# Peptides against a protein of PDB entry 3OIQ: the designs that were tried, part 150

Target 1, 212 residues: chain A of PDB entry 3OIQ
Amino acid sequence: KNRIFVSSSKDFEGYPSKAIVPVQFVALLTSIHLTETKCLLGFSNFERRGDQSQEDQYLIKLKFKDRGSERLARITISLLCQYFDIELPDLDSDSGASPTVILRDIHLERLCFSSCKALYVSKHGNYTLFLEDIKPLDLVSVISTISTKSTNSSKHSSSELISECDLNNSLVDIFNNLIEMNRDEKNRFKFVKLIHYDIELKKFVQDQQKVL

## One batch from the design tools (peptide; made by RFdiffusion4, then SolubleMPNN)

Design b1_p26_5_s1 (from b1_p26_5, 11 letters changed)
Fold by OpenDDE base, seed 5:
Structure b1_p26_5_s1 (fold): chain B 212 residues (1-212), chain A 26 residues (1-26)
Amino acid sequence: as target 1 above (212 residues)
Amino acid sequence: MKEVEPDEELLKKLHESLKKLVEKLS
């Protein structure tokens, strides 16, 4: 079964009311919600949806129903946060209390680009996205990819990979949306407030703003 | 969004996928 690339979370409105569909998308990590009963990751491409919140356009579930799946979820969150330099409370605390992690608006401090594979599972018109795979993307690599339009023809067997064009287009769209948010005085997002805002990102944003 | 509960077979597949994910990130 071919994996479907998703450019917008609105695409799911047209999906079958009872199906299992493997999907892939690229978005920014916006939230982490780990409680005693669930583990959720929020993502967004910040597509304009009128006055609706641009946060958590993709809500992705991790399996969290038994000790084994809970451990895997915690490890996944830990590794993801280590990659993006996100500070977590100690998840290994010997205090028999399951650590609760609630992070919101991650994109206001860090641009956490992620390529996600998920299962779209629907029943009776409702759906849930379940995480299958996540690849964190380095911001320098993202900027380089957009700037060069270079088809990194990684000769790795293309059979289940996202189209390089689809990936690049989605990354460009996300940056364009962020630029628009940065220009909006009412929007909390500002590039200069990012912890990792440097001369390279500044130059890239300035160059992209001239094309828009 | 109303949550859909997956069946046991789907839960097993998701567990295997997450295991592979952790192995890639480690």
Scores: peptide ipSAE 0.034, ipTM 0.663, DockQ to the pose 0.843
Fold by OpenDDE base, seed 3:
Structure b1_p26_5_s1 (fold): chain B 212 residues (1-212), chain A 26 residues (1-26)
Amino acid sequence: as target 1 above (212 residues)
Amino acid sequence: MKEVEPDEELLKKLHESLKKLVEKLS
């Protein structure tokens, strides 16, 4: 089955009420919810949705039914957090209690761009997205990708069925949405408050702001 | 939203996918 690239989580409103559809999207990690019974990742592209929260537009579930799947979920969370320099409470606490991690508004401190593969599973009009794969994206690489495609369509490796254009368009859309949020005085998001805010990101944002 | 529970075959596939994910991130 071909994997469908999803540019908006609103697309799921038009999806079949009983289906299994492999999907892919790119978004920012916004939340982590790890409890004794569940493991969820929240993502957003910060698309304007009226009065609804722009957080957790993509709620992705990890399998969490047995000790093996729970361990795998915890390792997945740990590795993602290590990649993004997200501080987790010590999961190795000798207390035998399954560590609980609840992080929200991750995007206020770090831009955690992620390419996600998931299974859309629906029944009776409800759906769940199950994580299949996640690729964390380096911010420098994201910035370079957006900046270079304005000039050279170098055809590197056509092997992934998802148009490199779809990924890039979504990355541009995310940045545009973040720029709008940054301009809004009522919005908590500000680029200058990011822990990793540097001269490169500053310059990129300034250049993008001139086009908007 | 009410979560939909996957079948056992889907759960197996998800488990294998997550293994591969961990291998890529390690």
Scores: peptide ipSAE 0.031, ipTM 0.660, DockQ to the pose 0.881
Fold by OpenDDE base, seed 2:
Structure b1_p26_5_s1 (fold): chain B 212 residues (1-212), chain A 26 residues (1-26)
Amino acid sequence: as target 1 above (212 residues)
Amino acid sequence: MKEVEPDEELLKKLHESLKKLVEKLS
């Protein structure tokens, strides 16, 4: 089955009530929920959806049913946090209890761009997205990709069905949404409050603001 | 939303995907 690129989490409202659909999207990591019983990642592209929270538009579940999968989930979270330089609360509690990690509003401090592959699994009109793969994207690489508009159709025949165009369009959309949020005085998101806000990001945002 | 539980075959597939993911991210 071909993997479907998803530009909006609203697309799932039109999906079959009983299906398994491989999907891919790009979004910002907004939340991490790791408890004794579940592991969830929240992502958002910050599409305007009326008065609803723009956070956690994509809730992605990691398999978390046995000790083996729990271990893999915990390692995955650790590796993602290491990549994005997300400080996890010190796991140094000698209490043999598996540490609970609940992080929200990650995008207020760090732009954690992620290309996600997931399985949409629906039953009786409900659905769950299960993580298959995640590629963390470096912000410098994201900025360069958007800035260069490089139509470099390098014909590398890797059968990854998702056009570079879909990824690039989604990245642009995310930045445009962030720019709108930054301009809104009621929105908590501000580029200048990002821990990694540098001259490069500042310049990029300023240049993008001129096009909008 | 009510969580949907996948079948055992899908769970095995997801488990292998997570293994590969950990290998990729390491």
Scores: peptide ipSAE 0.565, ipTM 0.943, DockQ to the pose 0.862
Fold by OpenDDE base, seed 1:
Parts: structure tokens; C-alpha cells; sequence
Structure b1_p26_5_s1 (fold): chain B 212 residues (1-212), chain A 26 residues (1-26)
């Protein structure tokens, strides 16, 4: 079955009430919810949805049913946080209680771009997205990708990868949405408050603001 | 939103995906 690229989480409103559909999307990591009973990752492209919160537009569940899957989920969270330089409380504390991690509004401090593969699983009109794969994206690489408008269609026509066009369009849309949020005085998001705000990101944002 | 419970076959597939993901991110 071909994997479907999703540009908006609203697309799921039109999906079958009973299906399993492999999907992929690009978004910013916004939340991590790790408890004794579940592991969830929240992602957003910050698409405008009226007065609703723009957080957690893509809520992705990791398998968390037994000790084996719980361990894999915890390792996955640790590795993602290591990649994005997100500080986690010590998960290896000798206290036999599995540490609870609840992080929200990650995008206010760090732009954690992620390419996700998930399974859309629906039943009786409800759905859950299950994580299959995640690729953290480096911010410098994201900026370079948007800036170069790489018309080099690398002939990698493998139907299993996100098309370069779909990826680039989604990355541009995310940055445009962040620029709009940054301009809104009521929005908590500000580029200058990012921990990794540097001269390169500043210049890129300034250049993109001139085109919008 | 009500969570959807996957069947055992899907759970096995997701488990293998997580193993591969951990290997990839390590």
C-alpha cells in the first residue's frame, strides 16, 4: 500500500471510519507525554484553525502495552530528546517508579522539525495515529532546503519517500505560520526567545518576512 | 477523541517498527 503524504491534519476528517492507512507528514514537535500507561508525541504545522489551539494537531501514539514496548518507547523518547537537545528528567533513577515526562510548548524554546511515518487506524469514526518511524531534521538543513529551492529533482522516484516538493512545501508552510505567530502580539511564540536563535536563523526569518 | 485499539497483528508490526526506529536513532 502506498504511503500518503499529509499536509494538513484536517485531511483525517475525510478518511474512512474503519481503515488502516499508512501516512507521512512533516511538523514541529510540540509535546511529549510519557506516563506509566501511555506514550504520546504531539506535532503541529501551526495551520490556522480558528480560535482553537494550534498545538498537537498530530497526536502520535507509541505502542505501550507491555514492558518490552514500554522500554522501546522510553528509549525512543530519550534518543529524540538527545537529538533535539531537550533536557529530560533522569529516566534511570533507581526508584522503581517509571518517571513521568510531560513536556508542552516545545516549539517556544526549540524548533524540532520532524518527518514522521504513522499508521492511521480508525474504528467507529474514531482514529489513532501510531508511530512507525521518525526522522529528526536539522534546522540548518531545513533553512538550506527552503533557501536553495532545490529544483534538482533527484531521480529517486522511490514511491516510499516523501516527495521533495511535498517536503519543501510543508517546511515553507510551517515557517510562514511561525512568522505569522511571531507577528501576533497575543501569540507566545517569538523567534528571539528560541534557545538556538542565531544570526543564520535571524537572517532567514528576515528574508522570509520580506516575501510575505 | 476515543483511542482506537489495534489488533494483535498490528501491535506486532508496530513493535518491529519501534525496534528498527531505536536502531536507526542510536
Amino acid sequence: as target 1 above (212 residues)
Amino acid sequence: MKEVEPDEELLKKLHESLKKLVEKLS
Scores: peptide ipSAE 0.564, ipTM 0.943, DockQ to the pose 0.868

Design b1_p26_5_s2 (from b1_p26_5, 11 letters changed)
Fold by OpenDDE base, seed 1:
Formats: sequence, C-alpha cells, structure tokens
Structure b1_p26_5_s2 (fold): chain B 212 residues (1-212), chain A 26 residues (1-26)
Amino acid sequence: as target 1 above (212 residues)
Amino acid sequence: MKEVEPDDKLLEELVKKLEKLVEKLS
C-alpha cells in the first residue's frame, strides 16, 4: 500500500472508520509519555484549530507486548532524546521499577523536527497512530532546506519517500506557525527562550518574518 | 477518543519495525 503524506492531523477526520493506512508526516516533538504500560509521543505542526490546544496534534503510540518490546520502546526514547539533547532520567537503572517519563511542552525549549512514519489503525470510528519509523531532523539542515528552495526535484520516483515539495511545505508551515505564536503575547512559545537559539536561527526567523 | 488495539499479527509487525528502528538510530 502506498504511504500517504499528511500535512494536517485534521485529514484523519475524513479517514475510514475501519482501516489500516500507512501515513507519513513532519512535525515538532511536543511530548513524551513513557509508563510501564504504554509509550506515547506527541507531535505538532501548530496549525491553528480555534481555541483548541496546538500541542499533541499527532499522538503516536508504541505498544508493549512483553518486557522485550518495552525495552525496545525505552531504547527508542533514549536514542531520540540523545539526538535532541533532551535530558531524561536514567531509563536503564537496575532498580526493578521502570521509570515513568512525562515530558510536555518540549517545543518551548527545543525545536525537535521529526519525520515520522506511522500506521493509522481505525475501528468503530476511533483511531490510533502506531510508530513505524522516525527520523530526527537537524535544525541547521531544516533551515538550509527552507532557505535554498532547492527546485532540483531529483527524479527519485520511489513511491515510498516524501516528495521534497511536501517536506519543504510542511517545514515552512511549521516555521510560519511558530512565528505567529512568537508574535502572540498570550503564547508561551518564544524563539529567544529556546536553549539552542543562536545567530543563525535568529537571522532565519528575522528573514522569514519579513516575508509574512 | 478510545485507543484502538492492534491484532496480534499487527503487533508483531510493529515490534519488528521497532527493532529495525533501534538499529537505525544506534
């Protein structure tokens, strides 16, 4: 089955009440919820949805079946957090209690751009997104990708990859939404409060603000 | 929203993907 690129989590409102659909999206990591029974990753592109919270627009589940699969989920979270320089409590501690990790509002401190592959699974009008793959994206690479507007559609006609156009459009939309949030005095998001706020990001934001 | 539970076959497939993901991120 062909993987569908999703630009909005609202697209799922039109999806079948009983289906299995492979999907792909790009978004910012907003939350991590790891317990003994489940792992959830929250992602958002910060699309305006009226008065609804803009966090966790994509809730991605890692399901456990045994201690082995729980360990794999924990390792996955550790590796993602290592990539994004997110501090976690020691998840490998020999203390027989699996540590609970609940992180929220990750985007207030770090822009954790992620390309996610997930499986949309619906039954009786409810759905769950299950993680299939995640690629963390470097912020410098994201900024460079948006800035270069590389019109070089390399004809990589592999039906399984996000088109460069879909990726670029989603990245631009996310930054535009963040710029709007940064301008809103009621919004907690501010670029200057990011731990990794540097001269490059500052310049990029200033240049994007002139086009909006 | 109520969470949807995968069947055993799908759960096995998801675990295999998680194994591959760990290998890729390591």
Scores: peptide ipSAE 0.662, ipTM 0.960, DockQ to the pose 0.894
Fold by OpenDDE base, seed 2:
Structure b1_p26_5_s2 (fold): chain B 212 residues (1-212), chain A 26 residues (1-26)
Amino acid sequence: as target 1 above (212 residues)
Amino acid sequence: MKEVEPDDKLLEELVKKLEKLVEKLS
C-alpha cells in the first residue's frame, strides 16, 4: 500500500472506521509519555483548531509486547532526546522501577522537527497511530530547506511517493503557525524563549514574518 | 478515544520496525 502524506491530523476523521493505512507526516515533537505500560509521542503542526489545544495533534504509540520491545521503546526515546538535546531525568536511578518520563510542551523550549512514518489502525471508528519510523530533522536543515525553495528535482530514488513538496509545504505551515503563536500575546510559545534561539533562527523568523 | 490494539502479527511487524529504527538512530 502506498504511504499517504498527512498534512493535518483532521484527515483521520475522514479515514475508514476499520482500516490499516501507512501514513507519513512532519511535525514538532510536543510530548513524551513513557511509562511501564506504554510509550506515546505527541506531535503537532500547530494547526488552528478553534479553541482546542494545539498540542499533541498526532499521538504516536510505541506498543510493548514484552520486555524487549519496552527496552526498544526506551532506547528510541533516549536516542531522540539525545538528538534534540532534551534532558531526560537520569534513567540510571538504581531503583528497579522503570523510570516514568512525562515531558510536555517540548516545543516551548526546543523545536524538534520530526518526519514520522506511522501506521493508522482503526477499529469501530477509533484509531491508533503506531510508530514505524522517525527521522529527526535538524533545525538548520529545515531553515535552509524552506529558505532555498530548492526546485532541485534531483530525480534520485522514485521509491518514496511522498513529494518533497509535501514535506516542504508542511514545514512552512508549521513555521507560519509558530509565527502566529509568537504574535499572540495569549500564546505561551515565543521564539525568544527557545533554548537554541540563535542569530540564524532570529533572522529566519524575521524574514518569514515579513511575508506573513 | 479508545485505543486500538494491533493483532499479534501486526505487533510483531511494529517491533521489527522499532528494531530497525533503533539501528538507524544509533
Scores: peptide ipSAE 0.665, ipTM 0.961, DockQ to the pose 0.902
Fold by OpenDDE base, seed 5:
Structure b1_p26_5_s2 (fold): chain B 212 residues (1-212), chain A 26 residues (1-26)
Amino acid sequence: as target 1 above (212 residues)
Amino acid sequence: MKEVEPDDKLLEELVKKLEKLVEKLS
């Protein structure tokens, strides 16, 4: 079955009421919710949806079946947080209490770009997205990709069904949405409040703002 | 929305993908 690239979480409103569909999207990590019973990752592209919250447009579940799968989910969260330089409480603590992690509004401090593969599973008009794969994206690499319009048609790893165009367009859309949020005085998001805000990101944002 | 539960077969497939993901991210 071909994997479908999703540019908007609204696309799921048109999906079958009973289906299993492999999907892929690119978005910013916005939340982590790890408890004894569930692990959820929230993502957003910050597409404008009227006055509705733009957080957690994609809720991705890591399902536990046993202690082994719970451990794998915890390791996955730790590895993602290590990549994005997100501080977590020690998840490996020998204290028999499974630590709870609740992080929200991650995008206010760090731009955690992620390419996600998920399984859309629906029943009776309800759906859940289950994690299949996640690739954290380096911000410098994202900026370079957008800036160069890299027609890297030559590095076909033949296994990724996503057009480089769909990924690039979504990355551009995310940055445009962030620029609009940054301009809005009512929006909490500001580029200058990012922990990793540097001269390169500043220049990139200034150059993109001239085109918008 | 109400959460959808996977069947046992799908759950096993998701766990195998999670194993591969951990290997990839390590």
Scores: peptide ipSAE 0.663, ipTM 0.960, DockQ to the pose 0.893
Fold by OpenDDE base, seed 3:
Structure b1_p26_5_s2 (fold): chain B 212 residues (1-212), chain A 26 residues (1-26)
Amino acid sequence: as target 1 above (212 residues)
Amino acid sequence: MKEVEPDDKLLEELVKKLEKLVEKLS
């Protein structure tokens, strides 16, 4: 089955009430909710949705069936957090109770760009997105990708049916949305408050702001 | 919104994908 690239989580409102659809999107990690019974990852592209919270537009579930699958979910969260330099409370506490992790508003401190593959599963008009794959994206690589594609369509690497244009457009849209949030005095998001705010990101944001 | 539960076959496939994901991220 062809995987569908999703540019907006509103697209799911038009999806079949009973289906299994492989989807892919790119978004920022906004939340982690890990308990004994479930793991949820929140993602957002910060698309304007009226007065609703812009966080967790994509709620992705890692489902447990046993202790083994729970462990795999915990390891996945740990590895993602290691990649993004997100501090987790020590998950290795010798106390046989699996620690609860609840992180919100991750995007206020770190831009955690992620390319996600998920399975849209619907029944009776409800749906759940299940994680299939996640690729954390390096911010330098994201900036470079946006900056270079304005000039050279050099076809490198024939891997997977998703238009390289769709990924880039979504990355640009995310940055544009973040720039709008940064300009809004009422919005908590500010680029200068990011832990990893450097001269490269500063320059990129300044250059993008001139085009908007 | 109510969560949708996968069937056992789909759940097994999702777990296999999670295994592969751990291998990829390691």
Scores: peptide ipSAE 0.664, ipTM 0.960, DockQ to the pose 0.914; fails the geometry check

Design b1_p26_5_s3 (from b1_p26_5, 11 letters changed)
Fold by OpenDDE base, seed 3:
Structure b1_p26_5_s3 (fold): chain B 212 residues (1-212), chain A 26 residues (1-26)
Amino acid sequence: as target 1 above (212 residues)
Amino acid sequence: MEEVELDDELLKKLIENLKKLVQKLS
């Protein structure tokens, strides 16, 4: 089955009320919700949706039905947090209680770009997105990818049916949305408040702001 | 909603990919 690239989570409003569709998107990690009974990841591209929260536009569920799936979910969360340098409360508390992790507004401190593969599963008009794969993206690599495609359409490796154009367009859209949020005095998001805000990111944002 | 069971293989691949990424940062 061909995987569909999704540029907006609004696309799911037009999806069949009873289907299983493999999808892919790129977005920022915004939340982590790990409890005794569920594991959820929130993602957003910060598309304007009227008065709705721009957070958690993609709510992705991890399989959490048995001890094996729970362990795999916890390892997934741990490895994501290690990659993005997200501090987790010590999961190793000797108290045999399953650690609870609730993180929100991750994007206010860190830009956690992620390429996600998921299964869209709908029944009776409701849907759930189940995580199939996640690739964290390095911010330097994201910046370089956006900056270089403005000049060279060099055709490298046609093997994934998802156009490199779709990924890049979505990355540009995310940055444009973040720039708009940064310009809004009422918005909590500010680039200068990111823990990893450096000269490279500053320059990139300044250059993108001149085009908008 | 009856959660469609995802194959545990997909989550294993995810973990493998994340492990490879963490190893590149260390």
Scores: peptide ipSAE 0.025, ipTM 0.602, DockQ to the pose 0.201
Fold by OpenDDE base, seed 5:
Structure b1_p26_5_s3 (fold): chain B 212 residues (1-212), chain A 26 residues (1-26)
Amino acid sequence: as target 1 above (212 residues)
Amino acid sequence: MEEVELDDELLKKLIENLKKLVQKLS
């Protein structure tokens, strides 16, 4: 079964009411919700949806039903947070209490670009997205990719046909949406409030703003 | 939105994928 690239979480409204579909998307990590009973990752491309919240447009489940899956979920969250330099409470605490992690609005402090593979599973018109793979994307690499339009054809990882074009278009769309949010005085998102806001990101945003 | 439950086969596949994910992030 071919994996479908998803440019909008609205695409799922047209998906079959009973299906299993492998999907892939690119979005910003917006939330982490680890409780005693569930592990969820929230993502967004900040597509305009009228007056609806632009946060958590993609809710991705990690399996969290047994000690083995709970451990894998915790390790996954830890490794993801280490990559993005997100501070977590100690998840290894010998205190028999399952650590609770609730992070929201991650995009207000850090641009955590992520390429996600998920399994869309629907029944009776409801759906759940289950995490299959996540590749964190370095912001410098994202900026360079958008700026050069150059197919860095160097790494022949020959496998799944996401057109490099679909990835790049989604990254451009996300930045355009962030630029619009940054211009809106009512929006909490501001590039200058990012912890990693540097001269390179500033220049890139200024150059993109001239094209919009 | 009501969460869809996975069957045991889908759960096994999800565990395998999560193991592969952890290996890629380590």
Scores: peptide ipSAE 0.018, ipTM 0.534, DockQ to the pose 0.863
Fold by OpenDDE base, seed 4:
Structure b1_p26_5_s3 (fold): chain B 212 residues (1-212), chain A 26 residues (1-26)
Amino acid sequence: as target 1 above (212 residues)
Amino acid sequence: MEEVELDDELLKKLIENLKKLVQKLS
């Protein structure tokens, strides 16, 4: 089956009640939920959904049923957190108790852009998204990608089934949503509160704000 | 929302993909 690019998690409302669909999306990492029994990653594109929370629009499950899958989930989290400079509590508890990690609102401190591949699996109208692949995206690379594609539809034949347009549109939409959140005095999100807020990001945001 | 369980074959594929992911992130 071909992988479907998903621009909104609302798309899943129209998906079959009994299916397995490979999907891909781009979003910001918003939460990490690691317990003794489950591992979940929350992502959001911050699409406006009325009064609904903009957190965890994509809730992605990692397999967490045996020591092997638990270890793999922990390694995955550790590597993502290392890439994004997210401080984790020591996952090496000598106590044999699986460390609990609950991080929320990650986007308030760090813009953790991620390209996710997942399996949409539905039964009886319920669905779960299972992580197949995750690629962390460098913020400088994201900014450069958005800035350059206003002019050059260069047909780079990347064999990735996702149109380079879909990726870019999603990245632009995320930034536009963040700009709107930043303008809203009631919203906790502010670019100036990001740990990695630099001159490059400042300039990019200022330039994008002029277009919106 | 009730959590959907994966079949064993799909689960094997998922584990394999996650192993490949870890290799890409290292």
Scores: peptide ipSAE 0.030, ipTM 0.627, DockQ to the pose 0.823
Fold by OpenDDE base, seed 2:
Structure b1_p26_5_s3 (fold): chain B 212 residues (1-212), chain A 26 residues (1-26)
Amino acid sequence: as target 1 above (212 residues)
Amino acid sequence: MEEVELDDELLKKLIENLKKLVQKLS
């Protein structure tokens, strides 16, 4: 099954008005929208798109139509938040109402790199991305992966249809976009405001800034 | 682009069509 690697959410503008396409991308988690009726995840690579918001460039829908799918969505959100150390508003309201979670601008506090598999589904020129799989990526592992690509073209032929090159190029592009945002005084994003801003991330950003 | 709520029937038909396409390519 040919899964297409997507480097930009603009690629979907060229996709058929009536199709299903399995896709994969890497991006930062920017929003979580969990209500009684829907579950959405927002992602971005922070590509410059004129005056449009750089947030939620990939809006991913989780199936949320029955008790089983709702439970799976809630577990998925809980596991992602646990992995990224995202504080969910205390779910401890003893009120038997399903907790509503609306988080925005997650990237301003935490870099939540995620490799997403989704199903592009279009009808009448509009589309929806349905989540098939999500792999959270550790920031230290992302930094190490980008840093080591300077030296080793080791041809590890892992038969995964998506080249390690596409993933790594997208990770580099995301960091480059974040560096540009950090340099822009009008942009709210600043590396120094990240909760996990450490000496390793600082050094990596400083080294990448010298190459740009 | 606006989010399209696809009904489960449309999604099933589309998945079935994809399965048929994959079976023709294998």
Scores: peptide ipSAE 0.015, ipTM 0.458, DockQ to the pose 0.205

